Peptides against a protein of PDB entry 5H65. Designs and how they scored, part 5

Target 1, 294 residues: chain A of PDB entry 5H65
Amino acid sequence: QYLERTPLCAILKQKAPQQYRIRAKLRSYKPRRLFQSVKLHCPKCHLLQEVPHEGDLDIIFQDGATKTPDVKLQNTSLYDSKIWTTKNQKGRKVAVHFVKNNGILPLSNECLLLIEGGTLSEICKLSNKFNSVIPVRSGHEDLELLDLSAPFLIQGTIHHYGCKQCSSLRSIQNLNSLVDKTSWIPSSVAEALGIVPLQYVFVMTFTLDDGTGVLEAYLMDSDKFFQIPASEVLMDDDLQKSVDMIMDMFCPPGIKIDAYPWLECFIKSYNVTNGTDNQICYQIFDTTVAEDVI

## One batch from the design tools (peptide)

Design b1_p9_1_s2 (made by RFdiffusion4, then SolubleMPNN; from b1_p9_1 with Q5L S7E)
Fold by OpenDDE base, seed 3:
Structure b1_p9_1_s2 (fold): chain B 294 residues (1-294), chain A 9 residues (1-9)
Amino acid sequence: as target 1 above (294 residues)
Amino acid sequence: SIADLVELP
């Protein structure tokens, strides 16, 4: 995409919607904390949600762990089941269902585990050892997803979430519809289970200044702006450091804006109605800063 | 078996 560069002073005088290419300095940005900038976005209803905190997940899984696995739902054509009884916590029962591929148990790196009654800690341990983990519960006739407030799929340290508003959950046996029961692509799993997957996004507000004017622009981006997946950043210290370094580069603390580097980006204007007031807002799009830094 | 790889407390 190519647009002629437009000064901010000119943009501020124009009606929306329009697209612009700009060259400006990042005077400031918010939120300042990276973890506050990572959200979950629904591609259908467009709601933004907070990424659940570990404490939130603990509560959900603790609640799930109070339920007893239904013996009738164990060992189906889809999965083999193994049950553990803990010595503590009043003999809590944990069921792990190993999903089979055409009746055969796959290798650990290809195996999907359905966990019933596991704690967050236990689930995380299993997700690090096996390819994929789905927290489940015993339904009336089949296993079901435990709770959309928790990840519907965990792969390593990646938590995949679904939209409560847009999802129409189906029972676990619908995984049978998947031809490939080894790769466990999140989108495929979501589709089989009637889940609308949420997308991790960076959400920030940039204050841009090119010397002719000052403009606030909204950033909502999954992996293009920083060339870092929002889905991985919260669980990877190195990625977090990288994002921080990028932001510090464009908006260095303790120095005057005159010394800031120039940022080239695309912004689009759009109209927002707030009551009787019409406001023009701006959003950054199709912009990658990481390549410019390297 | 793969089940033997799972150790739960």
Scores: peptide ipSAE 0.033, ipTM 0.747, DockQ to the pose 0.233
Fold by OpenDDE base, seed 4:
Structure b1_p9_1_s2 (fold): chain B 294 residues (1-294), chain A 9 residues (1-9)
Amino acid sequence: as target 1 above (294 residues)
Amino acid sequence: SIADLVELP
């Protein structure tokens, strides 16, 4: 960007909204734990929510597994269905629907699976093998998305979630609107099913100090700041280590701030009203640190 | 078939 560098002391005196380029040291940040900084954000209603834990998903899928797949909804023009009966005492039925492309089954790596009655473990195994999986349930006249509290799409180790407030769910047959049924793009799937997809974001508060002043800046970023997708970091130990290393580099423990590296970034100010109180807040934007420090 | 590639417990 074309912005000139502005000292923090000057920024702190100015009205919002404005954009600034700054050079400052990261005095501190919160939360300190990476897993606490990863959230789901709705681009429409702007609600932030926690990423569901494995235990949460287990409950949802266990509940779904108590429902018997409707035979009337199997084997349509959109998908071919296969049923498994578990060997356990309950004899749980699991339906896997293989979505076809123009009436033809795609290759395994291109095939979308609709899973009905599967456990989290089973779904994860299938997603690793076939890449794209949607947990579904039998509706009255069509298959439907199982639950927006669970992922609407699982691709490998990536869980894609939708906003409960903003989504107006449509039945599975609406996937017919997708011309290409081999490359299952999450946004396209979401659109077809009436889902507003949530975005994985890093949410952190940085305390920045350039020697002239100190301000707190809010970071909400999906993949630009660290050059690491927030959607992948929770499932990849190496990515987690990378983020930790970056943060330790900018804010090394046990070291005096005078020895900290300088961070160059963009921040924008904005007004926030809390009751009768009006304050100016700051947010980091359009900033990549990984490329600057490596 | 692709269905045969799916192994469930």
Scores: peptide ipSAE 0.033, ipTM 0.745, DockQ to the pose 0.231
Fold by OpenDDE base, seed 5:
Structure b1_p9_1_s2 (fold): chain B 294 residues (1-294), chain A 9 residues (1-9)
Amino acid sequence: as target 1 above (294 residues)
Amino acid sequence: SIADLVELP
């Protein structure tokens, strides 16, 4: 897209909604901590949610581990089942169901595991070893997704979450609708199970200053702005460092704004009504910092 | 751990 550059002072005088191309310095941003800026966003209901912490997941999986796998649901045409009994923890039963592709077990890196009764630690180890894992529970007639408060799919270190509001969960046998049972594309899995997948997003507020004016712009972006996926950053120290370096570059500590680099970006204005008060807000869109640094 | 016991044929 192409837009002429508009100074902030001019933008601040105009009605919304409009789109602008700007060149400004990043005076400040919030939140300052990266982990606070990563959220889950529903593309349908637009609800923003916190990414569950390890402690939250521990509770969910501990609760799930108190349930005994139903023997009647083991070893179907879709999956082969193996059961373990822990030596400790009151003899906890853990079921791992290996999803087959046309009756054949795929290679480990292509295999989807359905885990019933596993702890977070066990699930994480399995996901690292076999790539794809779905936490499940025994339903009345079929295996079902354990809890949308936990990931519906874990691939390596990536946790895929679904929207509780928008999802209408279907039983695990609906995975049969997938022709290819080796790649386990998250969107395909979600569709088969009636899940509306949530999107990892960076959520930040930028204070932008071009010398003519100052405005706050909202950033909600999944992977374009930093060219780093929000879905991976929480689990990768190197990616975290990269984001921090980028932010430090645009907003270096200990120096005056006059020495800050210029940021070129697109912003759109929109109206927000709070009672009788009408406010114009701004959002950054279609912007990549790596390409827009001047 | 359970993960250590899981093997694919």
Scores: peptide ipSAE 0.037, ipTM 0.786, DockQ to the pose 0.789
Fold by OpenDDE base, seed 2:
Structure b1_p9_1_s2 (fold): chain B 294 residues (1-294), chain A 9 residues (1-9)
Amino acid sequence: as target 1 above (294 residues)
Amino acid sequence: SIADLVELP
């Protein structure tokens, strides 16, 4: 859409909600650390959550690994099961269930693994080899997702998370509803298992200054602004470097704002009310950094 | 200009 450019001083005087096209300098931004700017967002309840770090996942999977796989749940029409016993850790049992496609085991790169009793390290190794892994546990009558505090699906280096509040988990056998048991699309897996998938988002606050006024604008974006997926950036050093480069370009350290480049973007105003207090806030939307910068 | 580095719809 097209909007006339509006100076910040004019915007600051207007009521919300409205949309604006602006040209401003990025005086500052927060958080400064990229890791802190990546969060998980529920599209249904709109809760923002922190991305679990490795330490969090280690605890969850270690706890899961204390449980012994139920033999009665092994080798169904949906999957073939294999059990490993570790040489240490008092003989920890690890069950890997290979999901079949129409009764046939697919190729390794197309095969979904259900892992029971695995550590984070083991799960990651398997996800690299087989691409798709779901951490599970033995339920009463079927395998079940291990824990929504952990990924419900790991594909390569990407961890897919679900919303605890909005999800109504269903047992693993519900994967039978998927016609295609080779591609393992995260959204399809989530739907089959009753999971509302969370979305990786960049969450940042920009302080914008065009010389006429200063305002803070909120950025919540998955992959448009930086043209880099928030879902991948934490696991890719090159992508992290690219984001840092972009931010350094717009907000170069060690120099005065007079030398900062101009940023053109769209912002929308909206009202926020807490009790009797009313505040107008601003959010960046429909803005993309050019590809030649990345 | 750096402004051109941002695509607007």
Scores: peptide ipSAE 0.000, ipTM 0.294, DockQ to the pose 0.013

Design b1_p9_2 (made by RFdiffusion4)
Fold by OpenDDE base, seed 3:
Structure b1_p9_2 (fold): chain B 294 residues (1-294), chain A 9 residues (1-9)
Amino acid sequence: as target 1 above (294 residues)
Amino acid sequence: SLEDLVEIE
């Protein structure tokens, strides 16, 4: 798309909604800590929520581990099951179900595991050895997803979450509807299980200054702005460093704003009603900054 | 086997 560059002073005088191309300096941004900038966004209800921390997940999986796997639900046409008994923790039972492809066990790198009673540590280890892992529990008639407060699918270091509000969970046997039981595409798994997948997004507020005016612009972006997936950044130190470098480049600490580089981006204005007050807000869109850095 | 790859604490 093409828009002529507009100075901030002119934008600040105009009614919303409108789209603009701007050239401004990043005076400041918030939050300053990267982990606070990563959120989960529902594409359906548009709710933003925090990414669960390890401590939160530990509690969920510990609770799940207090329940014994139902023997009646083991070894179906969909999966083969094996049970482990821990030596400690009062001998908790852990069930691992290996999902079959057309009745045949696949290779580890193509295999989906369903796990009952596993700890976060155990699940994470499994996700690095197998294609995919789903934390589950024994339901009345079938295995079910453990808890939407935890990932519904873990692939390597990526945790896939679902929206509690928009999801209508279905039992594990619904995975039978998937034709491809090797790649285990997250969206396909979600659809089969009645899950509306959440999207990782960077959520930040930029204070932009072009010398004619100052405005705050909201950033909500998954992978375009930094050309780094928000879904991977929390688990990858190198990606975190890259984001930090980008932000430091545009907003270097200890340096006067006069020396800051210019940022070119698109912003759109929109109206927000807060009680009796009408406010015009701005959001960054269709902007990539990483191309100038990498 | 696949089972050999599973590590339980």
Scores: peptide ipSAE 0.430, ipTM 0.950, DockQ to the pose 0.913
Fold by OpenDDE base, seed 2:
Structure b1_p9_2 (fold): chain B 294 residues (1-294), chain A 9 residues (1-9)
Amino acid sequence: as target 1 above (294 residues)
Amino acid sequence: SLEDLVEIE
């Protein structure tokens, strides 16, 4: 796409919707804390929600751990089951179901685990060893996903979440529909289980100033803007530092804006109506800034 | 075996 550069003063006078190429300085941005800028977005209902904190997950898994695995649901054609009893915590029962590929147990790095009664710590450890873990519970006739407030799939350090509003959950046996029971593609798992997967996104508001005018632009981006996946940044200190470094470069603390570097990006205007209030808002799109840092 | 890799607290 080609657009001529337009000064902000001109943009501010124009009707929406329109697309622009701009060159401006990042006067300020919000939120200032990176963890506050990472959210979950539903591609269908478009709701934004917070990424659950560790404490939130602890509560969910603790509740799940109070339930006893149903013996009748163990050892099916889809999975082999093993039960552990903890020495503490009143003898907590933990069921781990090893999903088979065509009736054969795969290698650990290819094996999907279904876990009942596991703690967050245990689940995270398992996900590192086996790559893929689904927290489940015993349903009436089959294993079911534990809770959409928790990840429906954990792969390594990545937590995959689903939308409660848009999902219509199906039982675990629906994983049989997957031809490939080794790679466990999150989207495929979600589809099989009736889950609409949420997307990790960076959500920020930039105040842009090119000397002719000032406007606020909204950023919602998963991996293009920073060339860093929003899905990984919360679990990786180095990625966090990288994002911070990028933001500090464009908006360096303690110096005057005149010394700030120029940011080139695309923005689109759009109309927002809230009751009787009509506003023109701006959103950054199709922009990568990481290349400017390198 | 796979179960040998499982660590429960």
Scores: peptide ipSAE 0.430, ipTM 0.950, DockQ to the pose 0.912
Fold by OpenDDE base, seed 5:
Structure b1_p9_2 (fold): chain B 294 residues (1-294), chain A 9 residues (1-9)
Amino acid sequence: as target 1 above (294 residues)
Amino acid sequence: SLEDLVEIE
């Protein structure tokens, strides 16, 4: 739990795996653009994925909108359904299913919507007015999740994604297993639908220098390092500015490293095989910069 | 009603 501070020069000479506490300056970091540093990580298979762009989602939802909602799947014990027809040449039909709690429609701020045929814009608007939105499609016998390439759950500005590799999707009626149909906890929804939820993570490489040595440390963190959730940063300008400010503080542009603040953090070493060469790599862990800066 | 809050383009 407690580790003595070790100089980088000593760490660089030691075999892996080991854990260290260090005090170093952030000489540089990559990627420099915040949007490039936010990834989706599967806690089960450990696959890293890019966060889908709006353009990607537009395509998915556009494709979904080409399908006509099945009338046989409307108005079940789980949800009440209403159909909207857009006033355009295509005449797109959108089905919105309002999930009931014990047969009663909840308040808007606690209601889960299942949307079939909606655009990204429509879905986002709904997620801001209602508690939760799930994009769905008509399956053979039940509503199904539309596509794991899109969010399986949208709550406000938060897009929850699932792992395609690890998930074994179940039909929407499995939401019946949830006793509480008002809070719609993402993990509970994921479990009911057979989804392994992906985690938003900051993925960065830090070049650390304490004057005795230089090493690169890998950062993969969801919300501890910056004390800012990676899940929210892409949709919040203020949070983005905060992260930028933090990085500028540790690695200020236009000045020499001697003027940089010291960063205290924990790093762990591990072995990586690259062909015939064995390499030791380092990863930052259990570190909060807001509290560990001097 | 809840449906009144739904805005479809």
Scores: peptide ipSAE 0.430, ipTM 0.950, DockQ to the pose 0.879
Fold by OpenDDE base, seed 1:
Structure b1_p9_2 (fold): chain B 294 residues (1-294), chain A 9 residues (1-9)
Amino acid sequence: as target 1 above (294 residues)
Amino acid sequence: SLEDLVEIE
């Protein structure tokens, strides 16, 4: 889309909602730490959630590991099951269910694993060897997803999360509805299990200054702004460095704002009502800043 | 076999 550039001073005087093209300097931004800017967003209820930390996942999987896999749920037409017993004092039992495609076990790179009682470390190792891993637990009559506070699907280094508010979980046997049981597309898995997938997003607040005025603009973007997927950045040091470099470029430390580069972007204004208090807010949209960097 | 690839701590 094309819009004429509007100075911030003019924008600040106008009613919302409107769309603008601006040229401004990034005076500052929050949060300063990249890992704090990556959130999970529900496309349905629009709630923002924190990405669980490794420590959080450890607790969830440790709790799951205290439950014994139900023998009655092992070895179905959908999957073949194997059980390992650890040599620790508690004798932790881990069940791994290998999902079959039309009754046949696929190759490792096409195989979905369902795991009961696995640690985060074990699950991560499995996700690197196999196509996909789903943490599960024994339900009353079927295997069920372990916990939506943990990933419902792990593929390599990518953790896929679901919305607790919007999801209506279905049992694992609903994976039978998938014709192709080799690719394990996250959206297909989610649909089969009644999960509303969360989206990784960068969430930041930019303070923009063009010399005529200053305004704060909200950024919520998955992969357009930095041309880096928010879903991958947390697990890739090089991508993290790239984002940091981009932010340092637009908001370089140790120099005055007059030397900052100009940022061209689109912003939209919108009204926010908090009781009797009306406020106009701004959000960045349809903007890419890193095309020349990446 | 697939199970041979599974490592449990």
Scores: peptide ipSAE 0.428, ipTM 0.949, DockQ to the pose 0.879

Design b1_p9_2_s1 (made by RFdiffusion4, then SolubleMPNN; from b1_p9_2 with E3S)
Fold by OpenDDE base, seed 3:
Structure b1_p9_2_s1 (fold): chain B 294 residues (1-294), chain A 9 residues (1-9)
Amino acid sequence: as target 1 above (294 residues)
Amino acid sequence: SLSDLVEIE
């Protein structure tokens, strides 16, 4: 955990892998736009993915809405079903399945909804009124998750995504394995449905300068660096402003670097092979800016 | 009921 400070000039001369504690100024960072810095990371295969845009989700749910819910899959021991017929889109059928806890419908704030044929707008509204929402489709013998390109679980404004590569989807009836059918913990839901949940992460590249040298360090962090969850930042204006303020503090626009505050952080070096070229790269770890600002 | 909270376009 504790390391002595090492100047960047010394670090740049050393072999990888090593860990360092540094004190440097944030000369610049990329991407500059917060939205571009938030990614989805698989803890298993380590693939980084873009967070789907609203337009992407619209397409997925529109496609799902073209399929009629299977009457045979309605009203099971797990859930009670109700069907709505819209006036638009030539009478789109929407099925909402209310998941029961031991055969009893829970309160709205504890209720998991399974929705077939819902639009993004409708689903988002539902997620604000109910504890959890899962977009589903009618499978051959059971309801199934609609699409891993869309959230497998929506809780309020939080969209939970799964890894397409690592997940082996199971049918909705596997939710029966959950003892607690009220809290609907995302990890538990994911496990029951065979989903490897993706993690929201901030992904940024920092150019650090301590006066002795310049070094680029990679940041991949979920909630420690900014003390702000990457999973919530895209849906919360206040959190976005907070991140922007932090970045502006360390890298103020229109100001010379001499006036920048010092940033203390930990970085680790590692080797990367790109063809015939061997490169040493650096990654920030175990760093909280709120506590490390000097 | 719970269904009363559901808004479908």
Scores: peptide ipSAE 0.440, ipTM 0.952, DockQ to the pose 0.904
Fold by OpenDDE base, seed 2:
Structure b1_p9_2_s1 (fold): chain B 294 residues (1-294), chain A 9 residues (1-9)
Amino acid sequence: as target 1 above (294 residues)
Amino acid sequence: SLSDLVEIE
C-alpha cells in the first residue's frame, strides 16, 4: 500500500480508523525485557496468553507421569509402543509410541513420538533426536493429548501451543487422517486433533516522537517487524541478542533522542471504548525495521 | 531400532 507520510501532530487530530505512514523516533518502549514481550496469540478468539515457563511445564508433566499407561491402548495400527520403567523409588512408567507411516516405522528424523509419562527433560531430548514429539495420556478408548497448557507438539526447540478456549480436542487416532505422516506439519497436526494453534507474537508498546507530536503505538507481530520469529527467539541466544541490538539501535540507552535514528513505519488508528470513555489507539502494521531506517 | 534412541531418566 502507498500512503503519504503524515506528521504525528496531524494524526493526533484525526478520527479513527485510518492508516498512516510515519517517520518518527522511538523515544521509548515497553516492556524493556524481551522475554516479557513474547506472547501467545489465538487467531480465533484473539486472546493473548503468556508463554508457559519451564517450571509450569515441569508441573504438568510431573502430574502426567503419575498416571500409568493403559496397556490396552498400546500397539495399534497407528503406532508401536514400548514401556520404560525408571530407576527411582516410584518406578515411573514411561510409554513411548512410535507413529507408523502406512504401517511402517519411519526414520527417526521423520518419526512422531507420542510420549506418556515423560518429564520435560526427557521430552526435550526426544524432540531433539526425533524432531517431533506429542505429550499424551491414556484416555478412555484412545490416547489423548495430555494438556493444552503444555505444548501439543514439540519440534526441536519449538513448542507449539493450542488455545484452550477454541480447541475441541480429538483423540490421537485422528492422526490417521493425515496423508503425510513424515513431515508432521504443526497446522496439520493441530487440525487433526481439533486444536486451534496459538501464534507466537512480539507484543510491545512504542512511544513515537517526530518532533511535531508524540503517540504510543501497539506492536503485535510474529516475524515481520524484526525479521526474527517470535516462536524461536526464546530458545536462541543469538536471536535474543539481535532483537536487543535492534532496539538499542533505535533507542540507545544513555543517548539523547536527538541522536536517535528515524524509523519509518505504518500505523493504523482504531477506537477503543472503556466504559463511557472513548480513546483512539494506534497499532503498527506491515513494517520491517531493518528496511525502514533513514 | 528406534527404541534404542530413547533415553529415559
Scores: peptide ipSAE 0.439, ipTM 0.953, DockQ to the pose 0.870
Fold by OpenDDE base, seed 5:
Structure b1_p9_2_s1 (fold): chain B 294 residues (1-294), chain A 9 residues (1-9)
Amino acid sequence: as target 1 above (294 residues)
Amino acid sequence: SLSDLVEIE
């Protein structure tokens, strides 16, 4: 798409909805801390959720660990099962189910693990050694996803979450519908299990100033703006540093705005009604931060 | 075996 640049003063006078290309300085932004700007977004109901903290997950998995794996659900055509009993923790039972591909166990880096009774620490270790891990519990007739408040799929350091509102969970045996049981594409897993996957997004409010006017623009972006996936940033110190460096570049602390670099981006206006008050809001879209912005 | 890679605390 192509749009001519429009000064903010002109934009502020126009009715919504419209799309604009702008060149402005980032006067300020919120939230200031990166971890506060990363959210989970449902593409269907559009609800924004906080990314669960380790403490939240610990509670969920501790609760799950109080349940005993059902022996009747072990060793199916879909998976081979093995049980561990911890030496402490009151003899906690942990079941790991190794999902087979056409009846054959795959290589570790291709294998999906279903885990019952595992701790967060154990699950994280497994996800680093194996391709994929799904926390599960024993249902009435089949294994089921443990809890949508926890990841439905962990791949390496990436936690995949599902929407509680929009998902209609199906039992684990529905993974049989997947022809390829080695790659374990998150969207395919989600579809098989009736999960609407949530999207990691950067959520920030930018105060933009081009010298003619000032407006606030909302940023909700998954990987385009920073060219860094929101899904990975919380688990990677280098990526966090990169985002911080980018923000410091556009909004350097202790420096006056006249020395700030220019930010070129697209914004769209939209109407928001709050009671009897009508307000025009702005959102950044289709924008990638360039390294050579001056 | 795959199970040899599993570490349970």
Scores: peptide ipSAE 0.440, ipTM 0.952, DockQ to the pose 0.937
Fold by OpenDDE base, seed 1:
Structure b1_p9_2_s1 (fold): chain B 294 residues (1-294), chain A 9 residues (1-9)
Amino acid sequence: as target 1 above (294 residues)
Amino acid sequence: SLSDLVEIE
């Protein structure tokens, strides 16, 4: 797309909605900490949620571990089950269900694990050894997803989350609908289980200044702006450093704004109503910043 | 076997 560059002073005088191409300096941004800017976004209800912290997940999985796996649900046509009993005082029962492909156990790197009673640490270790891991619990007649507050699928270091509001969970046997039970695509798993996947997004507010005016622009982006996936950044130190470097480049600390580089981006204006109050807001869209800061 | 790869704490 192409738009003529418009100065901020002109934009500030115009009614919404409109789209603009701008050239401005990033005076400031919030949140300042990267981990605070990464959120989960539902593509249907558009709710923004916090990414659960490790401590939050620990609690969820600890609670799940208090439930004993139902023996009646073990060893089905879909999966083979094995039970571990921990040596701790509580004697925690852990069930691991190995999902079969057409009745045959696949290789470890292709195998989906369903786990009951596992700790976060155990689950994460499993996700690094196997293709995929789903935390589950024993339902009345079938295994079910443990909790949408926890990942519905863990693949390596990637945690996939679902929307509690928009999802209508189905039992684990619905994975039978997947013809290929070796390539566990998150979207396919989600569809089979009635989950609306949440999307990792960077959520930031930029204060932009081009010398003619100042406006705040909202950024909600998954992988275009930084050319870094929001889904991977929290678990990759190098990616985190890259984002930090990009932000420091556009908004260098301890330097006057006159020396800041120019940011070229697209923004769209939109109306927000709060009771009787009308406000025009701005959102960055279709914008990619340079990643080559090293 | 696959189960040999499972580590339970």
Scores: peptide ipSAE 0.438, ipTM 0.952, DockQ to the pose 0.882

